# Peptides against a protein of PDB entry 5A53: the designs that were tried, part 188

Target 1, 230 residues: chain A of PDB entry 5A53
Amino acid sequence: LVENVKQALFIPGQSCNKNLHDIMVDLSALKKPDMKRFNRKNDIHPFEDMSPLEFFSEKNDCSLMVLMTSSKKRKNNMTFIRTFGYKIYDMIELMVADNFKLLSDFKKLTFTVGLKPMFTFQGAAFDTHPVYKQIKSLFLDFFRGESTDLQDVAGLQHVISMTIQGDFQDGEPLPNVLFRVYKLKSYKSDQGGKRLPRIELVEIGPRLDFKIGRIHTPSPDMVTEAHKKP

## One batch from the design tools (peptide; made by RFdiffusion4, then SolubleMPNN)

Design b2_p23_8_s4 (from b2_p23_8, 13 letters changed)
Fold by OpenDDE base, seed 5:
Structure b2_p23_8_s4 (fold): chain B 230 residues (1-230), chain A 23 residues (1-23)
Amino acid sequence: as target 1 above (230 residues)
Amino acid sequence: MQKIYRRKTLEELASEIVDLDIA
């Protein structure tokens, strides 16, 4: 079963600012061609009423949505939403710290649109802690292109790195997630006549540090239905 | 001779990535 590539819809909220718009543009560029963006601001409050998001999911045939909002309490907030059957599956607020870098802050490198990124996750909590498991699942789901079994090494162009910023204990505030994007460059190093391909990672952006906000977890019934392979 | 294109594992790729400025 070729799972259809999940389409993403980027939605500027009413409080969307220039910085969030720029972040939206850069992050959505990594999701091309499987991305739509609204040009108009929409007054959506997903933790108060989810019905507008379900409506947009269905109308745009997008199972992934990102709502861009900003307030004093939730500055540069990217709410990531997943739907199943056009109903809300889960949501998570990820607030971008002020130290963000845009693609324009890095050396412009050409990349082929539609190539699947590799992912790296740094931090044991990505496999054990429920919130970080959700983040891992979300980003894997978000940037999973066509399930080509042939991740041809020749097709490996970029790496998305996600790192939990520091250690934490139960009951402590959850550390930020550091989002980094690298391009793989293969250099032919002439070391002693054996051309060993040297692979270098070059950061290409965007650079985003995510502070974790509010979370909506799926119902047990929705989890069961979403894992039913058709 | 089947050229076993050993796909470097993500770990092997990560180990060769000397300058991951993850900071």
Scores: peptide ipSAE 0.008, ipTM 0.408, DockQ to the pose 0.042
Fold by OpenDDE base, seed 3:
Structure b2_p23_8_s4 (fold): chain B 230 residues (1-230), chain A 23 residues (1-23)
Amino acid sequence: as target 1 above (230 residues)
Amino acid sequence: MQKIYRRKTLEELASEIVDLDIA
């Protein structure tokens, strides 16, 4: 079963600013060609009314959406939305910290459009804590692209790294998630007879530190339906 | 016991990625 590649829709909210727009452009570049962007601002408040997002999901045939908003309480906020059957499955607010870096801040390494990223998740909470499990699931769904057979290992040039920033206890504020993108470079190290290919990771951007905001979790019924293989 | 989650180095990450490509 060739699972159809999930399409992403990037939506500027009414409060979208230049910085958020630039972040949107750079992050969406990693999702090409499976990405659409709206050029117009849309007044959407997903935690108050989800119906406009469901409409956009269906109209654009996109099961992934990112809403770009900014306020005093939620600065540089990226709301990530997944739909199932064009109904909201889950949502999470990820606010970009001011220390972000754009692709232009890194040495221009041409990346080939359409290459599947590899993923690394750093922090045990990605496997144990419900919120971080959702983040892990979301980003895997967002960037996995087409299920290519093992033969496309030659196309694995990019690594998306997600790191939980520090330890936390129950009841403490959730640490930020550090989003980093690397290109794999193979160097033939001529050092010492065993030509072990040295693989180096070169950061290519964007660099985003995500503060976790509001979350909408799927109903148990929707989880069951989404896990039913058609 | 606070499990101090040690940040993996870029080298440790690279090694894990290589192992994932072989599997």
Scores: peptide ipSAE 0.009, ipTM 0.438, DockQ to the pose 0.036
Fold by OpenDDE base, seed 4:
Structure b2_p23_8_s4 (fold): chain B 230 residues (1-230), chain A 23 residues (1-23)
Amino acid sequence: as target 1 above (230 residues)
Amino acid sequence: MQKIYRRKTLEELASEIVDLDIA
């Protein structure tokens, strides 16, 4: 079953700043060609009224949205939204820490647009904790291209790494998620006549540490409908 | 302080990888 690639819409909120704009540009570059960006700021408050996002989802045929907002309480906030049937499925606020790095902070590496990234998740909570399970699901859904049964392993050039920053217990603040992007670089090692391909991971950016904010979870009914294979 | 090396070997990454999902 070839599932259609989910389209993403990046939306600058009213409080979108230069840093968020730059982050938006760099992160959205990883979603090309399946990405749209608004150039105008939109006054959207998704945790107060979701209707504008549902409207944009339908109008732009995008099942993924990212709202860029910033305040003193929620600095560099990326609200990730998924829709099902143009209705809000889930939302999560991920605030980018000030230690972020843009693509321009790394060595310019050419990459082919549209190649599917590999994913790595570090931390048991990605499989057990509901919030981190949602984050894992979201990022897989966001950056997975067309599910072709053809694993063109030859085309895997990028690795998206997500790491939970440290151990935590129930009731403690949720650790940040460290988002890293690497390019696979193969070297022909001429050591000793056996050309063992040496593969190195080179960080290409962006580098984002996500602080977890507010979450909207789907209703049980929406979960059931979303898991119904057509 | 996890030294986030700008360059990691696949082996180093694999040792850090709990779950590899190849899309």
Scores: peptide ipSAE 0.008, ipTM 0.437, DockQ to the pose 0.034
Fold by OpenDDE base, seed 2:
Structure b2_p23_8_s4 (fold): chain B 230 residues (1-230), chain A 23 residues (1-23)
Amino acid sequence: as target 1 above (230 residues)
Amino acid sequence: MQKIYRRKTLEELASEIVDLDIA
């Protein structure tokens, strides 16, 4: 089943600032060509009224959306939204910490647009904790390219790394998720006549530390429907 | 201080990589 690549829509909210815009540009570059961006600010409050997002999902044929907002309580907030049948499936607020780095902060490396990233998730909670499971699912879904049977490993250019920042216990504030992007560099190491391909990872950006905010979880009915492969 | 290694070897990363999901 060739699953169609999910399209992402990036939406600047009314409170979107330059930093958020720059972050949006850099993050969305990883989703090219399967990305749209609005140029105009939209006054959307997804946790108060989801209807505008559902409308945008349908109108733009985007099952993924990212709303860029900033407030005193929720600074540099990226609300990630998934839709199913143009209805809200889930939402999560991921606030970018002030220590972010843009692509311009790294050495420019050429990458081919449209290549699938590899993913790495560091932290057991990505498999066990509901919120981190949702984050894992979201990012896999968000940056998953065309499912081609040709896992041309040779075509893998970059790795998206997501790390839970530290240990936590139930009832404690959820640690940040450290988002990092690396390019794979293959070096022919001529050490000892055997060309062992040495692969190095070079950080290419952006560098984002996500603080977890509000979450909307899907209804059990929507979960069941979304897992029904046609 | 989280040593932000701008360059990690795959071996170093592989040691840190619990699950490599090749999407």
Scores: peptide ipSAE 0.008, ipTM 0.375, DockQ to the pose 0.043; fails the geometry check

## One batch from the design tools (peptide; made by RFdiffusion4, then SolubleMPNN)

Design b2_p24_3_s1 (from b2_p24_3, 8 letters changed)
Fold by OpenDDE base, seed 1:
Formats: C-alpha cells, structure tokens, sequence
Structure b2_p24_3_s1 (fold): chain B 230 residues (1-230), chain A 24 residues (1-24)
C-alpha cells in the first residue's frame, strides 16, 4: 500500500517579509499540485508551542508544513515540520542565507508541474550524521511525490541537489546545506556508435543556502509507529 | 554528464528511502 502523496502547507509567520514570501512562492512551486499556502500571517512559535501547527496539520490535512519567520537571531528562517497522525513528528529550522536566488534570477525555462524530481546528496554526513540524515529524510519526503515505475529518462525533468558545504569535525558548527534545482537538458551525442544522450544540468532555481538551526526529533515510540509496515 | 544508470539512481533515491508515514 503506497501512502497518498504528502501535502505541504506553507505558513507565513508574523515576521514573514517580502523576501521570505518570494522564497516561499518559488520553493512551493516545486511542490505543486500538492501544496497549500496561507495568505495571512500567523503568530506561531513552534519550539514554544506546537499545538497550533498540529491543529493546522489536521484542519488542512497536511503532514508537511513550512513556517516562514525572520528575526535578528534567525533571519530568513524556514521551519520544516512533519506530522504523524497530525502530531509533530520532527522539526528543523533552516535559515536561508542572504545570497539566495529566486526563479526570476535564472533563465526562464519551460517547467512542467507535478513531475517527480531526482535527488542528489553530496556529503557523507547525509548518511551518517543524525542532523543531516534528518535533512535528507525531510527533503526526500517533502518532494518525493507519487511512487513511479518510470524507467524512461525522457520523462525526467529536474534534479534537487543538496550539498553539505565543506567538511567538519565533531563539535564544530554544522556546515550549511546548499539547495540547488536543475533541469535536465538532453543533447544528441553522435559520439562513438552508442548514442548515449548527453545530459547536462541547467540550474533553474531557487538557490538556497540553508544554515541549520534548532531541531526537534521524534520520540522512539513515534519513530517505531511511523515506520511500521502494514 | 550523467549516465542513464546515474539518473535512474537519482530517481529511485526517494523510493528506496525509509521515510516516516504521515498516518498510522
């Protein structure tokens, strides 16, 4: 039994500004059609009280949420939330660095809505370090969409790339995660009898460098229940 | 440049991942 595609709810916080709104619009475009956006600001502080988010999860039938807030301490903060049974499963703050690029900053390319993305994760810590494992899980879960038996590369459109910015040791600040989105561009290669199409990646945006903030992890019991196979 | 196999792996990454359910 394949679970239905997880729906995402984008929530402007009270401190949401124009830049965060624009980022929200562009990032949420990648989640269409499985996305809702609130037009009104909501005063939500998820690390102080999770109840409003649980209420929104249930009311909107969204198991993915993104809260857009900004402060001096947490500028351009995107809090990513997942729910299990409309209860908070995990949360992570990802602060967008000021060097962000919007879709409008890139060459306009034709983009088909609703195609399943490919993923690339650069950095060993995505498989070994608890925080980066959570980030990997989150973004896979967020953008996975429908399960597909698609084996035809011709039906593929875009790649979501996440890169850990540099090496780090235990006890050091966690490096940023570089979020990039690419479109596949296929070229006919006449090289050497095997007409393997040459595929190049063209960046389409948005471009986001995420600084890692606060994290909430699920209880062991909730992990067990959420991963329980039917 | 990516091979077909590399692209297929990138596509399957999400399907092969152990992700939490949203509901019991």
Amino acid sequence: as target 1 above (230 residues)
Amino acid sequence: SYTYEELLQMLQEADNAELPKSKP
Scores: peptide ipSAE 0.553, ipTM 0.926, DockQ to the pose 0.782
Fold by OpenDDE base, seed 2:
Structure b2_p24_3_s1 (fold): chain B 230 residues (1-230), chain A 24 residues (1-24)
Amino acid sequence: as target 1 above (230 residues)
Amino acid sequence: SYTYEELLQMLQEADNAELPKSKP
């Protein structure tokens, strides 16, 4: 059974500012058409009370949510939430560093809405460290779109790249995750009579460096239920 | 530069991932 494409809900928190709004717009553009946005600010504190998010998940039929908040302690904070049966499955705070770039900062390239992205994850910790495993799972789940038997790479337009910023040891602060989006540019290479298509990546934005904040993890029982094959 | 195989692998990564369901 192929599950339907997960729908995302973007929620401005009470402390949402212009920068967060712009980031929200640009990031959510990658999730079109499977995205909703609230126009009103909502006073939600998910690590204090999760019930409003569960209510919004059910009411909007969105199993993915992103809450935009900003404070002195958690500037440009995007809380990513997933639900299972409209109950909170996991949450992670990803704070956008001030060096962010919007789509408007890059060359305007024609982008087809709804195309499935390719993914690259740079850093061994994405496969070994619980937090980075959650981030990998989250972004795959968030942007994978429809399951397609597409063996045809010709229709593919963009790559989502996530990189762990440097090495770290146990007890050290977790390095930022560098979020980058690239468009494929195909060139006909005339090298040696075999026209092997040369594919280059061109950054299209947004460019986001995520600082990791608070995390909520599902119960073992919820993990088991969410991964049960029908 | 990326090969077709590399791109296909990057595409398939999402399909091969064990992701949680949204509903029972």
Scores: peptide ipSAE 0.558, ipTM 0.927, DockQ to the pose 0.789
Fold by OpenDDE base, seed 5:
Structure b2_p24_3_s1 (fold): chain B 230 residues (1-230), chain A 24 residues (1-24)
Amino acid sequence: as target 1 above (230 residues)
Amino acid sequence: SYTYEELLQMLQEADNAELPKSKP
């Protein structure tokens, strides 16, 4: 059974600012048409009480949520939440660094809504470290879209790239995750009479450097149920 | 520069991932 495309709900928290709103708009554009946004601020503190998020998940039929908050300690904080049966499965705080770029900072390129992204993950920790494994799982789940057997190259448009910023040892602060979005450009290269299509990546935005914050992990029982094949 | 095979692998990354269901 292929599960339906997971729907995302973007929620401005009480402390949501203009920068976070702009980031929310640009990031949510990549999730169209499978996205809803609240226009009103909501006073939600997910690490204190998860019940409001579970309520919103059920009411909006959204298993993905992003809460936008900002404080002195947690500036430009995007809390990513997943639900299973409208209960919290996992949460992670990803704080956007001040060097972010919006879609408006890049050259406007034609973008087709609803095309499935390609993914690239740079850093061995995405496969070995529990926090980076959760981040990889989250972003794959968030932007997977429809499962298409169509290896139709014609439908390839954009790449989501995630890179761990540098090496780290046990007990050190976790490096930031660099989020980048690229569009594929095909150039006809006339080299030696064989037109080999050269594919280049052009950055289209947004550009986000994520600092990792607080994490909630599911219970072993919830993991088992969420991965249970029918 | 990426090959077609590399791009196809990048596309399939999400399909091959063991992701949690949203509902029982």
Scores: peptide ipSAE 0.544, ipTM 0.923, DockQ to the pose 0.738
Fold by OpenDDE base, seed 4:
Structure b2_p24_3_s1 (fold): chain B 230 residues (1-230), chain A 24 residues (1-24)
Amino acid sequence: as target 1 above (230 residues)
Amino acid sequence: SYTYEELLQMLQEADNAELPKSKP
């Protein structure tokens, strides 16, 4: 059974501001056509009551959600939520640093909507540390799109890069995750009669530095059910 | 500069990832 592409719902919270709205628009553009956005603000506090998000997941048939909120303690906060059977599977708060760049800050390159991204994860902790493992899983799950036959390289246009900002020890604050998006540029290089394709990466945006906030992890039972092979 | 093989590996990482299902 090929699982259908997971649909994303972007939700402005009550405290959503212009900057968060612009970030939402640009990040959600990477998820087209598999994305919905609410135009109205919703008063949702997912770490206090998850029920409104479960309701929205079911009503909109979306297993991915992003809640946009901002406060003095949690400025530019993007809460990423996944559901299993329309119940909350996991949540993570990722606060966007003030140094963000929008798509308008980059040269507009022609982008075909709906092409599958490639991923790169920089930092050993993405494979070893529970929080960074969750972040890796989340972003892969969020943007993987359709299962393509690996033979169709013509359908590859962009790279999503995620980097852990520096090393850390146990008990230290978790470093930020640097989110970057690049477009592939293919050049025919004539090297010695063999046309080896040279591929260059050009940043296209958005550029987001994520500070890690609160996390909700699934129960062991939900993990088992969500990973059952048919 | 990336090779075709490096790009293929970046693509395969997403396809080979053990991700949770959205529905039972």
Scores: peptide ipSAE 0.554, ipTM 0.922, DockQ to the pose 0.810

Design b2_p24_3_s2 (from b2_p24_3, 9 letters changed)
Fold by OpenDDE base, seed 4:
Structure b2_p24_3_s2 (fold): chain B 230 residues (1-230), chain A 24 residues (1-24)
Amino acid sequence: as target 1 above (230 residues)
Amino acid sequence: SYSYEELLQNLKEADNAELPKSKP
């Protein structure tokens, strides 16, 4: 049984501001049609009490959630949550740096809603470091959509790029993750051979630099159950 | 600069990624 595409719920927290709202709108546009959003603010503190998020997961049938909050300590904070059986699987705080760009800051290139993205991950730590492994897993889970046979390559239009901002050593603060979105432009190679098309990537937004905050990881038992093959 | 082939390979890797299920 192929699992249905995971649905996302975007939740404005009580401290959600205009900038976070705009970021939420633009990021959620990449998840259409598999996205819901609340229009009202909700007072949720997931690292103090996870129960409200579990309730919203079940009520809305969404296994992905994003909580938008802002404080002096955690400015422009996007808490990404995944659930398993409507229970919290993992959480990570990703704070958007002030240098963000919205879709309106880029030349409006027509983007077809609902197309499967391609991915790029730059930085070895995405495959070796537990926190960056979680981030990679999260964003793949969030945006990969339906499993496609390679035959539908003609419909691929955009690339989600994630880059670790620099090298780091053990015990150092974790570098930011640079989130970028590109439109793929393909050019037929003039040479009549089976040559792969030449491509150009054009940034379309949003542009987000994520500072890593607090993390919740699943229990070993929950990991085992969530990865159990039928 | 990424090639089309590299992007297709990344797509295959993404599709084959071991991700948690949402439900038991």
Scores: peptide ipSAE 0.613, ipTM 0.950, DockQ to the pose 0.877
Fold by OpenDDE base, seed 2:
Structure b2_p24_3_s2 (fold): chain B 230 residues (1-230), chain A 24 residues (1-24)
Amino acid sequence: as target 1 above (230 residues)
Amino acid sequence: SYSYEELLQNLKEADNAELPKSKP
């Protein structure tokens, strides 16, 4: 059973500012048409009370949510939430560093809405470290869209790139995750034969450096149920 | 720089990734 494409809900928190709003708009553009946005600020504190998010998940039929908040301690904070049966599955705070770039900061390129992205993950920790594994899982879950037979390669237009910023040891603060989006340009190789086209990647934005904040992980039982094959 | 082949492989891996369901 292939599950339908997960729908995302973007929620401005009470402390949402213009920068966060702009970031929200640009990031959510990559999730169109499978995205909703609230126009009103909501006073939600998910690490204190998760019930409002569960209510919004059910009411809007969105299993993905992003809460936009900002404080002195957690500036430009995007809390990513997933639900299972409209109950909180996992949460992660990803704080956008001040060096962010919006889509407007890049050359306008024609972008077709709803096309499936390609992914790149740079850093071994994406496969080994529990936090980075969660981030990888989250962004795949958020943006992979419909499972399509790879035959329509001609429709692939953009790459979501995530890079762990440097090496780290146990007990050290977790490095930021560098979020980048590229448009794929393909060129016919002049050299005869079934060679794959030469490609170029052009950054299109947004550019976000994510500082990792608080995390909520599911219970082992919830993990088992959420991964249970029918 | 990524090759087209590498990106296609990554796409295949993404499609095959074990992700949590949203509903039981």
Scores: peptide ipSAE 0.601, ipTM 0.946, DockQ to the pose 0.882; fails the geometry check
Fold by OpenDDE base, seed 1:
Structure b2_p24_3_s2 (fold): chain B 230 residues (1-230), chain A 24 residues (1-24)
Amino acid sequence: as target 1 above (230 residues)
Amino acid sequence: SYSYEELLQNLKEADNAELPKSKP
């Protein structure tokens, strides 16, 4: 049984500023139509008390949430939350670096809302390191949408790219994750019916460099229940 | 540079990824 597409709720925290609001608008546009945004600020501190987020998850029927906060210690912080049975499953803080670009910073390209994205993950740690595995899982869960048969490849329009910024060793600070969005341009190959079309990727935004912050991981029991096949 | 084939493979992998359910 394939679950319905997970709904996302974007929540401005008390410290949400204009930049974070703009980032929220642009990032959430990629999740349309399966997205809600709060217009009012909410005083939520998820690593101190998770109960308000669980309440919002249940009340809005959203299993994905993004809390937008900013402080001196955690500037432009996007806390990504997933719930299982409206209880917190996992959380991760991803702080947007100051070099971010909005959709308005790129050439206006036609973009169809609600199309399934393609993904690229650059860096071996996405498959081996627990934190990067969580990030990969989160972004797949956030943007994958409905399962599609490969036959509808003609409808694929955009690529979400995530790259680990450089190599790292055990005990070193975790490198940033570079979030990029590209529009796919396909060109007919004049050479014989078996050749895959030539493609070009054009960046469309937003451009976000994520610094990894605090993490909450689910209990082993919750992992088991959340992955239980019917 | 990604090929179209690589992107399609990534799409298949994404669709087959084991993700947590939202509800029991």
Scores: peptide ipSAE 0.608, ipTM 0.949, DockQ to the pose 0.880; fails the geometry check
Fold by OpenDDE base, seed 5:
Structure b2_p24_3_s2 (fold): chain B 230 residues (1-230), chain A 24 residues (1-24)
Amino acid sequence: as target 1 above (230 residues)
Amino acid sequence: SYSYEELLQNLKEADNAELPKSKP
């Protein structure tokens, strides 16, 4: 059973500011048409009480949520939440660094809504470290969309790139994750041979550097049920 | 810089990723 494309709900928290709102708008544009946004601020503290998020998940039929909050300790904080059966599966705080760029900061390029992205993950820790494995899983789950048998990237328009900023050792603070979005340009090779098309990546935004915050992980039982094949 | 082949491989890996279901 192939599950339908997961729907996302973007929620401005009580402390949501203009910058976070703009970031929310731009990031959510990549999730269209599978996205809803609240226009009103909601006083939600997911690491204190998860019940309001579970309620919103069920009420809106959204298994993906992003809560936008900001404080001195957790500035420009995007809490990403996934649900299983409308119960919290996992959560992660990703704080956007002040050097962010919006879509308006880049050259306007034609963008088709609803096309499947390509992904790139740079850093071995995305496959080995539990936190970065969760981040990889989350962003794939968030933006993958429908499974396709596409054998040609010419039908695809954009690449979501995630890079771990530098090396780290055990016990050190986790490096930031650099989020970048590129438009794919494909050029036909003039020489009639079986040459693969030449590609160029052009950054289109948004540009976000994520600092990792608090994490909630599912119980082993919930992991088993969420990955159970029918 | 990524090649056409690398992007196709990444696409295949993404489509084959084991992700949690949203519902039982």
Scores: peptide ipSAE 0.581, ipTM 0.940, DockQ to the pose 0.848

